# Ledger of designs, part 12: peptides against a protein of PDB entry 5OK6

Target 1, 215 residues: chain A of PDB entry 5OK6
Amino acid sequence: ELPGLDSQWRQIENGESGRERPLRAGESWFLVEKHWYKQWEAYVQGGDQDSSTFPGCINNATLFQDEINWRLKEGLVEGEDYVLLPAAAWHYLVSWYGLEHGQPPIERKVIELPNIQKVEVYPVELLLVRHNDLGKSHTVQFSHTDSIGLVLRTARERFLVEPQEDTRLWAKNSEGSLDRLYDTHITVLDAALETGQLIIMETRKKDGTWPSAQL

## One batch from the design tools (peptide; aimed at target 1 L178 P211 Q214)

Design b1_p12_2_s2 (made by RFdiffusion4, then SolubleMPNN; from b1_p12_2 with P1M H9K S12E)
Fold by OpenDDE base, seed 4:
Structure b1_p12_2_s2 (fold): chain B 215 residues (1-215), chain A 12 residues (1-12)
Amino acid sequence: as target 1 above (215 residues)
Amino acid sequence: MKYAEDFPKIPE
């Protein structure tokens, strides 16, 4: 059963869990396709529950580039392509209208950047490889706020690196050359790492030398 | 400058 139209509007737009509530780091927010949301707005603002403006189930299909990995299309813009709702509001809408069958929710986290809280719609997808096998990549998502140290630890885990093995990271830059990621305490954002960027984990040789020393 | 392609490959 759907709540009254005014109740829906208050809950989603103006409630404590509404669209305009302050962002808090670590919270989950959800994307809703803009056209659906506008249709919903028109419906609840119309004052007639039986109107032809009923929005139907939430369908975010146009936001996805594929229905296999459910990756978002690149270049989506808040307010143009989608709106962001806090978890509670999203769950209300889903409970009221449903979500298109088989379609996953688009959940994203609020991150704390130096000067602002932001819903991180596009985490950075890095291609992790070993220095001696560039053809075997692990695509892993990282927050802009994650440290390079976390990237390194993640790489070590993915490649099952033994604790006694020493490793370090290189990033392939736009010129095709390698930038050494010396400081593991800076963030992915600070290091200006980008989606699709190749990150090479170099493993120290048993003789104590680094493979890159030969470069 | 260093390049990824210059890293030693896994021996055959």
Scores: peptide ipSAE 0.294, ipTM 0.821, DockQ to the pose 0.655
OpenDDE base, seeds 1, 2, 3, 5: peptide ipSAE 0.251, 0.277, 0.265, 0.268; ipTM 0.809, 0.826, 0.817, 0.820

Design b1_p12_2_s3 (made by RFdiffusion4, then SolubleMPNN; from b1_p12_2 with H9L S12E)
Fold by OpenDDE base, seed 5:
Structure b1_p12_2_s3 (fold): chain B 215 residues (1-215), chain A 12 residues (1-12)
Amino acid sequence: as target 1 above (215 residues)
Amino acid sequence: PKYAEDFPLIPE
């Protein structure tokens, strides 16, 4: 059952548990398409529950570039294209109005950067490959706050690398050359890795030489 | 500079 309009407003817009609450690292937030949200605001502020301004089910269709992988469009702007709601507020709206059939929720995590907390709307999708088989890529999402060490471990796992095999990473840069990722303790952000970037896992030869020594 | 495309050219 839908709660009263004032109760809906207070539940979603409050600064303690609603839209305006402080971000906390690791929490889930959800994107809501801006026009739907504005329609909801108009509905609940209108004071008439039977109003023709009823927003209907949440529809985030305009935020997606595809309905296969449900990838977001590039360049979406908070406050213009979408609003961010904490999990509790999102779940209330979904319970009250529903979500468009077949659409997944757009869940994102709060990350902590050196000077700010933000919802990471666009995690980095890297193309992981082996140096000897560039044609077989694994697309994997990483947070900007993830370490290069995690990228390397993930690559090792995806390629079923044995524990005794020594491996290292190279990133293909915008010039088409390779930059070696020497420091595994820096973040994806610090390494300036971008979505769609090719990351090559090089495996050390049995003779103790590196394949890239021949390049 | 090293290039990704050169890795397949490394003799086994």
Scores: peptide ipSAE 0.369, ipTM 0.844, DockQ to the pose 0.871
OpenDDE base, seeds 1, 2, 3, 4: peptide ipSAE 0.325, 0.368, 0.358, 0.366; ipTM 0.837, 0.850, 0.842, 0.842

Design b1_p12_2_s4 (made by RFdiffusion4, then SolubleMPNN; from b1_p12_2 with K2M H9K S12E)
Fold by OpenDDE base, seed 2:
Structure b1_p12_2_s4 (fold): chain B 215 residues (1-215), chain A 12 residues (1-12)
Amino acid sequence: as target 1 above (215 residues)
Amino acid sequence: PMYAEDFPKIPE
């Protein structure tokens, strides 16, 4: 059953638990398409539950570039294309109005950057490959706050590298050449890694030499 | 500069 319109407004817009609540690292937030949200605002502010302003089911279709992988369109802007809601507010709206059939929620995490928290709408998608088989890539998402060490561990896991095998990373730069990711303690952001960037995992030879040392 | 293509490929 739908709560009263004033109750809906307070629940979703309340600064303690609603849209205006402070961001907290690790929390889930959800994207809601802006036009739907504005329609909902108009509905609940109108004070008439029988009004023609009823927003219907949440439909984020315009935020997706594909309905197969449910990838977001590039360049979406908060406040223009979507609003961000904390998990509780999102779940209330879904329970009251429903979500378009078959459409997944757009869940994102709050990340902590040096001076700010933000919802990471666009995690970094890296193309992980082995140095000796560039044609077999694994696309993996990482937070900008993830360490290069995590990228390396993830690459090792995806390629089934044995614990005794030594590995290191290279990133293909904008010039097409390779930069070594020497420091595994820096973040994806600090390393300036970008979506679609090729990351090469080099595996040390059994003789203790690196493949790249022969180049 | 080193390029990705410079790495030795696994012999098929």
Scores: peptide ipSAE 0.417, ipTM 0.860, DockQ to the pose 0.638
OpenDDE base, seeds 1, 3, 4, 5: peptide ipSAE 0.411, 0.410, 0.410, 0.409; ipTM 0.859, 0.859, 0.859, 0.858

Design b1_p12_3 (made by RFdiffusion4)
Pose (drawn by RFdiffusion4):
Structure b1_p12_3 (pose): chain A 215 residues (1-215), chain P 12 residues (1-12)
Amino acid sequence: as target 1 above (215 residues)
Amino acid sequence: ASEEVEAWSEAQ
């Protein structure tokens, strides 16, 4: 059952429960298509529960590239294309109005940057492959703030690399050559990695030599 | 450069 209009307004807009919730690293926020949010706003501010301004189910279809991979469209601007809601507000809105059938929520996380916190709407999607098959990829989203060491550990897990196997990473650049990702302590941002980039994990041979020594 | 990387990969 829907809460009253003022109750909905308080839950979604105010304090810890709503849009005014402070940004804390690691917390989840969700994207809501702006037109739907504005329609919900007009409805809850209108004083009429029976109004035709009732927004209906949340439908973020215009925010997605397609329904094959459900990727968020690039180039979207907060306040123009979408509004961010904390996880609780999103949960409440979905429980009240529903979410378009078959459509995934768009969940993003708050990250810490040198002097600010922000929701990382566009993390870096990396294609992780082993050197022996450059077409067999695990596509994984990493934060700009994740370390290269995390990228390596993730690639190892995704490919079920055994503990005794030694592995290291390369990145294929826009010129088609390889840059060695030497330092595991620096971040994805420090390494200037970009979405869609191929990250190659090579495995050391039993004799101690590396496949890349042949390049 | 890209062809060299593909050839190197296929040689594995």

Design b1_p12_3_s1 (made by RFdiffusion4, then SolubleMPNN; from b1_p12_3, 8 letters changed)
Fold by OpenDDE base, seed 3:
Parts: C-alpha cells; structure tokens; sequence
Structure b1_p12_3_s1 (fold): chain B 215 residues (1-215), chain A 12 residues (1-12)
C-alpha cells in the first residue's frame, strides 16, 4: 500500500534526507527519469490518490542508450533529463511504485573532487590494449578519482602480466599521437583521460628495451 | 619516442 501523499512528499523531498540533502563521498545515488519524477510530484502535490496523475512504475528507458549493456545516453543533464535521489529515497519510490521489469537501477557514486562532491554519472570508460595486439581491447570503467596506477594495475590483471614484467601506459590523444602516462599517482581526471580513449599498455622486452624505443 | 606504437595506433 502506498503511504499518504504528504508522507511521500516529505520523505523524498525533505531537505535533510531527501533529494536536496548534502552529498557525501562514497554514497550511492540513483537516477530517476525527469518526466516520471515530475508526474510523481504532480500526483503527490495534487492530494488526490485516485487522480489521473498516478505516475505508474519507474521507467528510465529514455535514459539508456541500449538495453544490452544499459549504458546511459551521452549528454544527459541533471534537472532536465533526470533527478538524483539518495539511496533511501530511491528505494522508497521503487517499493511504492516499482521499477520497469528487467530494467536495472541507475546507481552512481558520490566522488570527492578537490573542491566539491559530485555524483559521478559518467565514469570514464577506457579501452585498454596491449602494444603488440591493438585489436584486442578491454573496456574498463574508472572513476575520475582513480589513479593512473590503478589503471595500470587493472591493465596488467586483464592481460595476465606476470609480476616480474615491467609495464607502462600510453594514452592516445585527440591528435592521434601517444602521450606517456609517466606519473602513476595522478588521477584519471588529472591526466584528462576521456571515455573511449585508447590506453596502450607497453611491456618491456626481455632484453631490457621498450618496444616503442626501437623504431 | 613512440613511433612504432603511434603508427599502429593510427591504423585503428
């Protein structure tokens, strides 16, 4: 059974624990399609539970680019395309109205940037490849706050690199040239890495030379 | 310094 309309409004929109609550690093927030959310607002503000403004189940279909990988469409804007809700509020709405069958929740994490907390709606998807097999890529998501060291470790793991093998990363830039990622302590954000960017893991040869240095 | 890799990467 649905709670009273005023109770729904207070739980979801209250300034302390609702939509407008402060962001905290590491918390999960969820995207709700804007039209559905506005319909819900109209329903609960109308004061009539039997009104034609009943929103039905949550359906985020318009936010997805595909229903295979459930990737978000590019360029979605908070407040225009979707609303962000803290986990508690999201779970209340799902419990009250349901979520479209087979559709996953759109969960995102709050990340801490130098001067602000932000829900990271778009983590960086990097295409990891080996220098000797550029045609075989592993697409891996990283936070903007993840270190280049994590990217390197992840690449080594995906390519089953032995601990004794020395490796380094190159990023293909927009000009088509390769920029070496020397500092592994900087973040993905600091390195200005972008979704779809090719990251090449170079493995040092047994003779101690680097493949990139031989030609 | 990365000519070999750049040449291959450019072909992608």
Amino acid sequence: as target 1 above (215 residues)
Amino acid sequence: AAAELEAHAASL
Scores: peptide ipSAE 0.031, ipTM 0.710, DockQ to the pose 0.210
OpenDDE base, seeds 1, 2, 4, 5: peptide ipSAE 0.030, 0.030, 0.029, 0.031; ipTM 0.701, 0.694, 0.694, 0.701; seed 2 fails the geometry check

Design b1_p12_3_s2 (made by RFdiffusion4, then SolubleMPNN; from b1_p12_3, 8 letters changed)
Fold by OpenDDE base, seed 5:
Structure b1_p12_3_s2 (fold): chain B 215 residues (1-215), chain A 12 residues (1-12)
Amino acid sequence: as target 1 above (215 residues)
Amino acid sequence: AEAELEAHAASL
């Protein structure tokens, strides 16, 4: 059941629990397509529940590049293409208006960067490969705040590397050369890793030599 | 020396 229009506005737009609330690391926020949201604003501000400005079901279709893996289009901008709502506010809107059938929510996490908290709309998707089989990639999503150590552990898990096997990572840079990721304590952001970047897991040979050390 | 991996990367 739809609450009163003023109640909807207060619930969604307030600074304590709504759109304007402070970001907190680890919290879930949701994207809402801007045009829908603006129509909702017009509807609730209009004061007439029977208005032709009724927004209908939430439909984020224009934010997606495909309906298969539900990837976001590149280059979407907050305030232009979408608005961000905290989980509670999102769930209210969904309960009131519904979400387009079959369309997943666009859930994102707040991350803590050195001087700012932000909703990470675009986590980094890395192409993980083994040094000896570059044709078999695993695409894995990471936060910019995740450590290189986590990337390495994830690669080891995906490739079923035994605990006793020694591994290290290389990143293919924009020049096509490889940079070894020596420090596993730095973040994906610190390492300047980007979506679509190839990350090569090298496994140490049983003889104690590294494949890359062969001249 | 990163020759083997570099060669692989160059083939991509």
Scores: peptide ipSAE 0.026, ipTM 0.665, DockQ to the pose 0.157
OpenDDE base, seeds 1, 2, 3, 4: peptide ipSAE 0.025, 0.026, 0.025, 0.026; ipTM 0.664, 0.664, 0.659, 0.668; seeds 2, 3 fail the geometry check

Design b1_p12_3_s3 (made by RFdiffusion4, then SolubleMPNN; from b1_p12_3, 9 letters changed)
Fold by OpenDDE base, seed 5:
Structure b1_p12_3_s3 (fold): chain B 215 residues (1-215), chain A 12 residues (1-12)
Amino acid sequence: as target 1 above (215 residues)
Amino acid sequence: PEEELLAHAASL
């Protein structure tokens, strides 16, 4: 059952639990397509439940570039293309209006950066490969706040590297050279890694030499 | 160039 229009507005737009709630690291927020949200605002502010301004079900179709992987379009802007809602507010709207059939929610996490909290709408998608088989990649999403150590562990897991095998990472830079990721404690952000960037995992030889040292 | 990286990576 739909609550009263004033109750909907207060539940979604309030500064304590709604859209204006402070961001907290690790929490889930959800994207809502801007035109739908503005239609909802007009509906609840109009005060007439039978108004022709009824927004219908939530439809984020215009935010997706594909309906296979449900990837977001590049370059979407908060406040222009979408609004961000905390999980509770999102679930209220979905319960009241529904979500377009077969369309997944657009869930994102709050991350903590040195000076700010933000909802990470675009995590970094890295192409992980082994040095000896560049044709077999694993695309994996990472937060900008994830460590290079996590990228390395993830690469080892995806390629089923045994615990006793030594590995290290190289990043293909924009100049087409390889930069070694020496410090595994810095973040993906600190290393300036970008979506689509090739990350090469080098495995140490049984003789104790690195393949790259023979080049 | 990309080919040198591939050669580097293939030689790895």
Scores: peptide ipSAE 0.027, ipTM 0.695, DockQ to the pose 0.588
OpenDDE base, seeds 1, 2, 3, 4: peptide ipSAE 0.034, 0.040, 0.037, 0.035; ipTM 0.730, 0.761, 0.751, 0.738; seeds 1, 2, 3, 4 fail the geometry check

Design b1_p12_3_s4 (made by RFdiffusion4, then SolubleMPNN; from b1_p12_3, 9 letters changed)
Fold by OpenDDE base, seed 2:
Structure b1_p12_3_s4 (fold): chain B 215 residues (1-215), chain A 12 residues (1-12)
Amino acid sequence: as target 1 above (215 residues)
Amino acid sequence: SQAELEAHAASL
């Protein structure tokens, strides 16, 4: 059953627990398509539950570029294309109005950057490859706040590298050259890694030599 | 060479 319109407004727009609540690192937030949200606002502010302004089920279809992988369109802008809601508010709206059948929620995490918290709408998608098989890439998502060490560990896991094998990373830069990722403690953001960037995992040979040193 | 690795990476 739909709660009263004033109750809906308070639950979703309440500055303490709703849309305007402070961001906290690690929390989940959800995207809602802007036109749907505006329709909902008009409905609950209109004061008539039988109004023709009823928004119907949540439909984020216009935010997706495909219905297979449910990837977001590039270049979406908060306040223009979508609204961000905390998990509690999102779950209320889904409970009240439903979500379009078969459509997944668009869940994102709050990340902490040096001077700001933000919802990371676009995690970095890196193309992980091995130095000896560049044609077999694994696309993996990382937060901008993830360390290069995590990227390396993830690559090792994905390629089933044995614990005793020594590995290091290279990034293909915009000029087409390879930059060594020496410091594994810096973040993906600090390393300026971008979506679609090729990351090459090099494995040290048993003789202690690196493949790249012989090429 | 690193150059060969770069050339391969550039072809991707």
Scores: peptide ipSAE 0.023, ipTM 0.649, DockQ to the pose 0.227; fails the geometry check
OpenDDE base, seeds 1, 3, 4, 5: peptide ipSAE 0.022, 0.022, 0.023, 0.023; ipTM 0.647, 0.642, 0.649, 0.652; seeds 1, 3, 4, 5 fail the geometry check

Design b1_p12_4 (made by RFdiffusion4)
Pose (drawn by RFdiffusion4):
Structure b1_p12_4 (pose): chain A 215 residues (1-215), chain P 12 residues (1-12)
Amino acid sequence: as target 1 above (215 residues)
Amino acid sequence: PPFAHQFEEMYS
């Protein structure tokens, strides 16, 4: 059952429960298509529960590239294309109005940058492959603030690399050559990695030599 | 510099 209009307004807009909730690293926020949000706003501010301004189910279809991979469209602007809600507000809105059938929520996380916290709407999607098959990829989203060491550990896990196997990473650049990702302590941002980039994990041979020594 | 196609050549 729907809460009253003022109750909905308080839950979604105010304090810890709503849009005014402070940004804390690691917390989840969700994207809501702006038109739908404005329609909900007009409805809850209108004083009429029975109004035709009732927004209906949340439908973020215009925010997705397609329904094959459900990727968020690039180039979206907060306040123009979408509004961010904290996880609780999103949960409440979905419980009240529903979410379009078959459509995934768009969940993003708050990250810490040198002097600010922000929701990382566009993390870096990396294609992780082993050197022996450059077409067999695990596509994984990493934060700009994740370390290269995390990228390596993730690649190892995704490919079930055994503990005794030694592995290291390369990145294929736009010129089609390879840049060695030497330092595991720096971040994805420091390494200037971009979405869609191929990250190659090579495995050391049993004799101690590396496949890349042949390049 | 090394190129990604060299891995494809090695394991083709």

Design b1_p12_4_s1 (made by RFdiffusion4, then SolubleMPNN; from b1_p12_4, 8 letters changed)
Fold by OpenDDE base, seed 4:
Structure b1_p12_4_s1 (fold): chain B 215 residues (1-215), chain A 12 residues (1-12)
Amino acid sequence: as target 1 above (215 residues)
Amino acid sequence: APLVSDFERLYA
C-alpha cells in the first residue's frame, strides 16, 4: 500500500536519510530517471492521491543504451537525466511503485575522491589483454579509486596466471603508444585511465626476460 | 615507447 503523499515526500526527500543526505564512501545509491522522478514529485506535492499525475512504475529505460548488458548511456548528467537516491529511498520507491519488469536497478557506489565524495555513475571499463594475444580482451570495471595493483591482480586472475609468474601492465595512450604502469599503488584516476582503454598484461618469460625487451 | 603494433608483430 502507498503511504500518504506527505509521508512519501518526507521519506524520499528527507535530508537525513533521503535524496539530500550526505554521501558516505562505500554506500550504494541508485539512479532514477529524471522525468519519472519529477512526475513523482508533482504527484506527491499535488496533495491528491487519486491525481492523474500518478507516476506509475519506475522506468529507467531511457538511461540504458542496451537491454542485454544494461549499460548506461554515455554522457548522462545528474539532475538532467537522472536523480540519485540512497538505497533506503530507492527501496521505498520500488516498494511503492514497482520497477519496470525486467529492468535491473542502477546501483552505484559512493567513492572518496581527494576532495569530494561522489556517486561513481561511470566506473572505468578497461580492456584487459595479454601481450601475446591482443585479440582476446576481458572487459572489467574498476573504480577510479581502485589501485593499479588491483587492476594487475584482476588481470592475473582473469588470465589464470600462475603465482610464480611475474607480470606488469602497459596502457595504450591516445597516441597509440604504450605507457608502462610502473607504480601499482596509484589509483586508476591517478593513472588517468579511461573507459575503453586497452591494458596489456605482459608476462615475464621463463628465461627472466620481458617480451617487450625485443620491441 | 613501444606500440601496440610492436607486440602484434612479435606474436603474428
Scores: peptide ipSAE 0.521, ipTM 0.947, DockQ to the pose 0.877
OpenDDE base, seeds 1, 2, 3, 5: peptide ipSAE 0.518, 0.516, 0.520, 0.519; ipTM 0.947, 0.947, 0.947, 0.947

Design b1_p12_4_s2 (made by RFdiffusion4, then SolubleMPNN; from b1_p12_4, 6 letters changed)
Fold by OpenDDE base, seed 4:
Structure b1_p12_4_s2 (fold): chain B 215 residues (1-215), chain A 12 residues (1-12)
Amino acid sequence: as target 1 above (215 residues)
Amino acid sequence: MPLVSQFEELYA
């Protein structure tokens, strides 16, 4: 059941618990398509619950580039294409208006960057491969705040690398060459890794040599 | 030759 229009507005736009509340690292926020949200605003601000401005169910279809993986379109801009709501507010809206059938929520995490909290709308999607099988990639999402060490551990796990095997990472750069990721303590952001970038996990040979030494 | 291409050639 829909609450009163004023109650809806207060619940969603409340500065303490609503859209404008401070970001906190680790919390989940949700994207809402901008036009729908603006329609909702007009509806609740109109003061007439029976108004023709009723927004209907939440539909984020225009934010997705596909309905298979439900990837977001590239280049979406907050305030233009979508608004961000904290989990509580999102769940209220979904409860009140529903979400388009079959459409998943667009959940994102607040991350702590130097001097700022941000909802990470676009985590970095890396293509993880083994040095000897570049054609078989595992696409994995990482936060900009994740360490290279986590990328390496993730790669090892995905490729079922045994604990005794030694591995290291290379990143394919824009020139088609490889940059060695020496420091595993820096973040994905610090390493300037980008979505779609190929990350090669090299496994040390039993003889103690690295495959790349043959290149 | 870029290192990536070398890997590709070696393990293709």
Scores: peptide ipSAE 0.110, ipTM 0.772, DockQ to the pose 0.753
OpenDDE base, seeds 1, 2, 3, 5: peptide ipSAE 0.106, 0.105, 0.107, 0.104; ipTM 0.770, 0.771, 0.771, 0.767

Design b1_p12_4_s3 (made by RFdiffusion4, then SolubleMPNN; from b1_p12_4, 7 letters changed)
Fold by OpenDDE base, seed 1:
Structure b1_p12_4_s3 (fold): chain B 215 residues (1-215), chain A 12 residues (1-12)
Amino acid sequence: as target 1 above (215 residues)
Amino acid sequence: APLVSGFEELYA
């Protein structure tokens, strides 16, 4: 059974526990399609539970570019295309109205940037390859706040590199040049890595030499 | 940036 309309409004919009609550690093937030949310607002503010403004089940279909991998469309804007809700508020709405059949929730994490917290709607998708097999890529998602060291560890794991083997990373720039990622302590954001960027893992040879040489 | 040998396929 749906709770009272005023109770719904207070629970979802409450500044302490609802939509306006402060962001905290590591928390999960969820995207809700803007039109649905506005219809819900109109419904609960109207004061009539039998109103024709009933929003129905949550449907985020317009936010997805595909129904296979459930990737978000590029260029979505908060407040225009979607609203962000904390996990508790999202779960209440899903419990009350349901989610469109077969459609996954759009869960995102709060990340801490130098001066602000932000919900990371678009994590960075990197194409990981080995120096000796450039045609076989592994797409892996990273936070902008993840270190280059984590990217390297992830690449080593995906390519089954043994602990005693030395590895290093290169990034392919948009101009086609290669830059070595020397500092493993900087973040993906600091390194200005972007979605779709090719990251090459180079493994040191048994003779102690590297496959690559800067010319 | 200088060309990196061993990755010639990436410059093609």
Scores: peptide ipSAE 0.310, ipTM 0.882, DockQ to the pose 0.249
OpenDDE base, seeds 2, 3, 4, 5: peptide ipSAE 0.106, 0.101, 0.094, 0.079; ipTM 0.775, 0.775, 0.764, 0.759

Design b1_p12_4_s4 (made by RFdiffusion4, then SolubleMPNN; from b1_p12_4, 9 letters changed)
Fold by OpenDDE base, seed 4:
Structure b1_p12_4_s4 (fold): chain B 215 residues (1-215), chain A 12 residues (1-12)
Amino acid sequence: as target 1 above (215 residues)
Amino acid sequence: APLVSDFAALYA
């Protein structure tokens, strides 16, 4: 059941549990399409529950580039295209108004970057391949805060690499050459890895040589 | 630095 308009406003907009709540690393936040949110604001500020300004169900359709993988459109801007709500506020809105049938929630995590917390709206999507089968990619999402070590472990898992096999990563740079990802302790951000970037997992040969030694 | 094509050439 819909609570009173003033109660809705306080629940969603208050600084303790609402939109203005401080970001905390690891917490889930949700995207809400800006037009819907503005309509909701107008509705709850209007003071008439029977107003024609009723926002209806949450519809994030305009934020998605596809309805198959439910990927976000590129270049969406906070405050222009969407608003961010903490999980509690999102769940309230969904319980009150519903979510458009078939649409998944757009859940994102707060990450801690150097000197700032941010909702990571766009995790880095890397194209993982094996050095000997460049045509077979695994697209995997990583946080900017994830280590290269995690990327390597993930690649090993996806390619079913045996524990005794030694592996390392190469990243295709903007010039089309391959850079070795030597330091596995740096982050995806520190390595300047970007969405769509090709990451080659090289597996050491049984003779102890690296395939790349022949390049 | 090696190219992606260099790896491709090894296993073509």
Scores: peptide ipSAE 0.550, ipTM 0.955, DockQ to the pose 0.881
OpenDDE base, seeds 1, 2, 3, 5: peptide ipSAE 0.036, 0.035, 0.034, 0.037; ipTM 0.704, 0.697, 0.697, 0.693

Design b1_p12_5 (made by RFdiffusion4)
Pose (drawn by RFdiffusion4):
Formats: structure tokens, C-alpha cells, sequence
Structure b1_p12_5 (pose): chain A 215 residues (1-215), chain P 12 residues (1-12)
């Protein structure tokens, strides 16, 4: 059952429960298509529960590239294309109005940057492959603030690399050559990695030599 | 091996 209009407003807009909730690293926020949010706002501010301004189910279809991979469209601007809600507000809105059938929520996380916190709407999607098959990829989203060491550990897990196998990483650049990702302590941002980039994990041979020594 | 040769040829 729907809460009253003022109750909905308080839950979604205010304090710890709503849009005014402070940004804390690691917390989840969700994207809501702006038109739908404005329609909900007009409804809850209108004083009439029976109004035709009732927004209906949340539908974020215009925010997705397609329904094959459900990727968020690039180039979206907060306040123009979408509004961010904390996880609780999103949960409440979905429980009240529903979410379009078959459509995934768009969940993003708050990250820490040198002097600010922000929701990382566009993390870096990396294609992780082993050197022996450059077409067999695990596509994984990493934060700009994740370390290269995390990228390596993730690649190892995704490919079920055994503990005794030694592995290291390369990145294929826009010129089609390889840049060695030497330092595991630096971040994806420091390494200037971009979405869609191929990250190649090579494995040391049993004699101690590396496949890349042949390049 | 053929796989290494293909890997080597995959890049500029």
C-alpha cells in the first residue's frame, strides 16, 4: 500500500533516508530517469493522491544502451538525464511503484577522491583475457580507485588460475601495442586505463620464461 | 608454438 504523499516526500527527499543523505565511500546509490522523478515530485507535491500525475512504475529504459547487455549510456548528466537516490530511497520507491518488468536497477557506489566524495556513475569496464586466447574475455567493472593489484587478483579468480601459476598484466593501447602494467599499488586511474580496454594476463611457463619474452 | 606465433602477430 502506498504511503501518503507527505510521508513519501519525507522518505525520498530528506535526512538520512533520502536525497540529503551524506555521501559515504562504498555506499550504493541508484539512478532514476529524470522525467519519472519529476513526475513523482509533481505527484507528491500536488496534494491529490488520485491525480493523473501518478507516475506509475519506474522505467529507466531511456538510460540504457540496449537490453542485451543493459549498459548505462555514456555521456549522461546528473540532474539532466537522471537523479541519484540512496539505496533506501530506491528500495522504497520500487516497493511503492514497482520497477519495469525485466529491467535491472542501475546501482553505483560512492568513492573517495582527493578532496571529495562522489558517486562513480562511470567505472572502467575492462576486458580481462589470458594471453593464449584474446577473444575469451571476462568483462568486469572496476573503480577508477581500484588498484592494479585488485585487477590482477580479479583476473586470476575469474580464470581459475591456480596458486602456483605466476601471472602478470599488460594493457593493449589504442595504437594496438602493449603497455606493461608493472606496479600493482597504483590505481586504474593512475594507469590511465579506459572502458573497453583489453587487459592481457600472461602466465609464466614451467621453465620460468614468460610468453611475452617472445614479443 | 602456433598459439604463441598467433599471439605475437596479434599486436603492432
Amino acid sequence: as target 1 above (215 residues)
Amino acid sequence: SASLEAFKAAFN

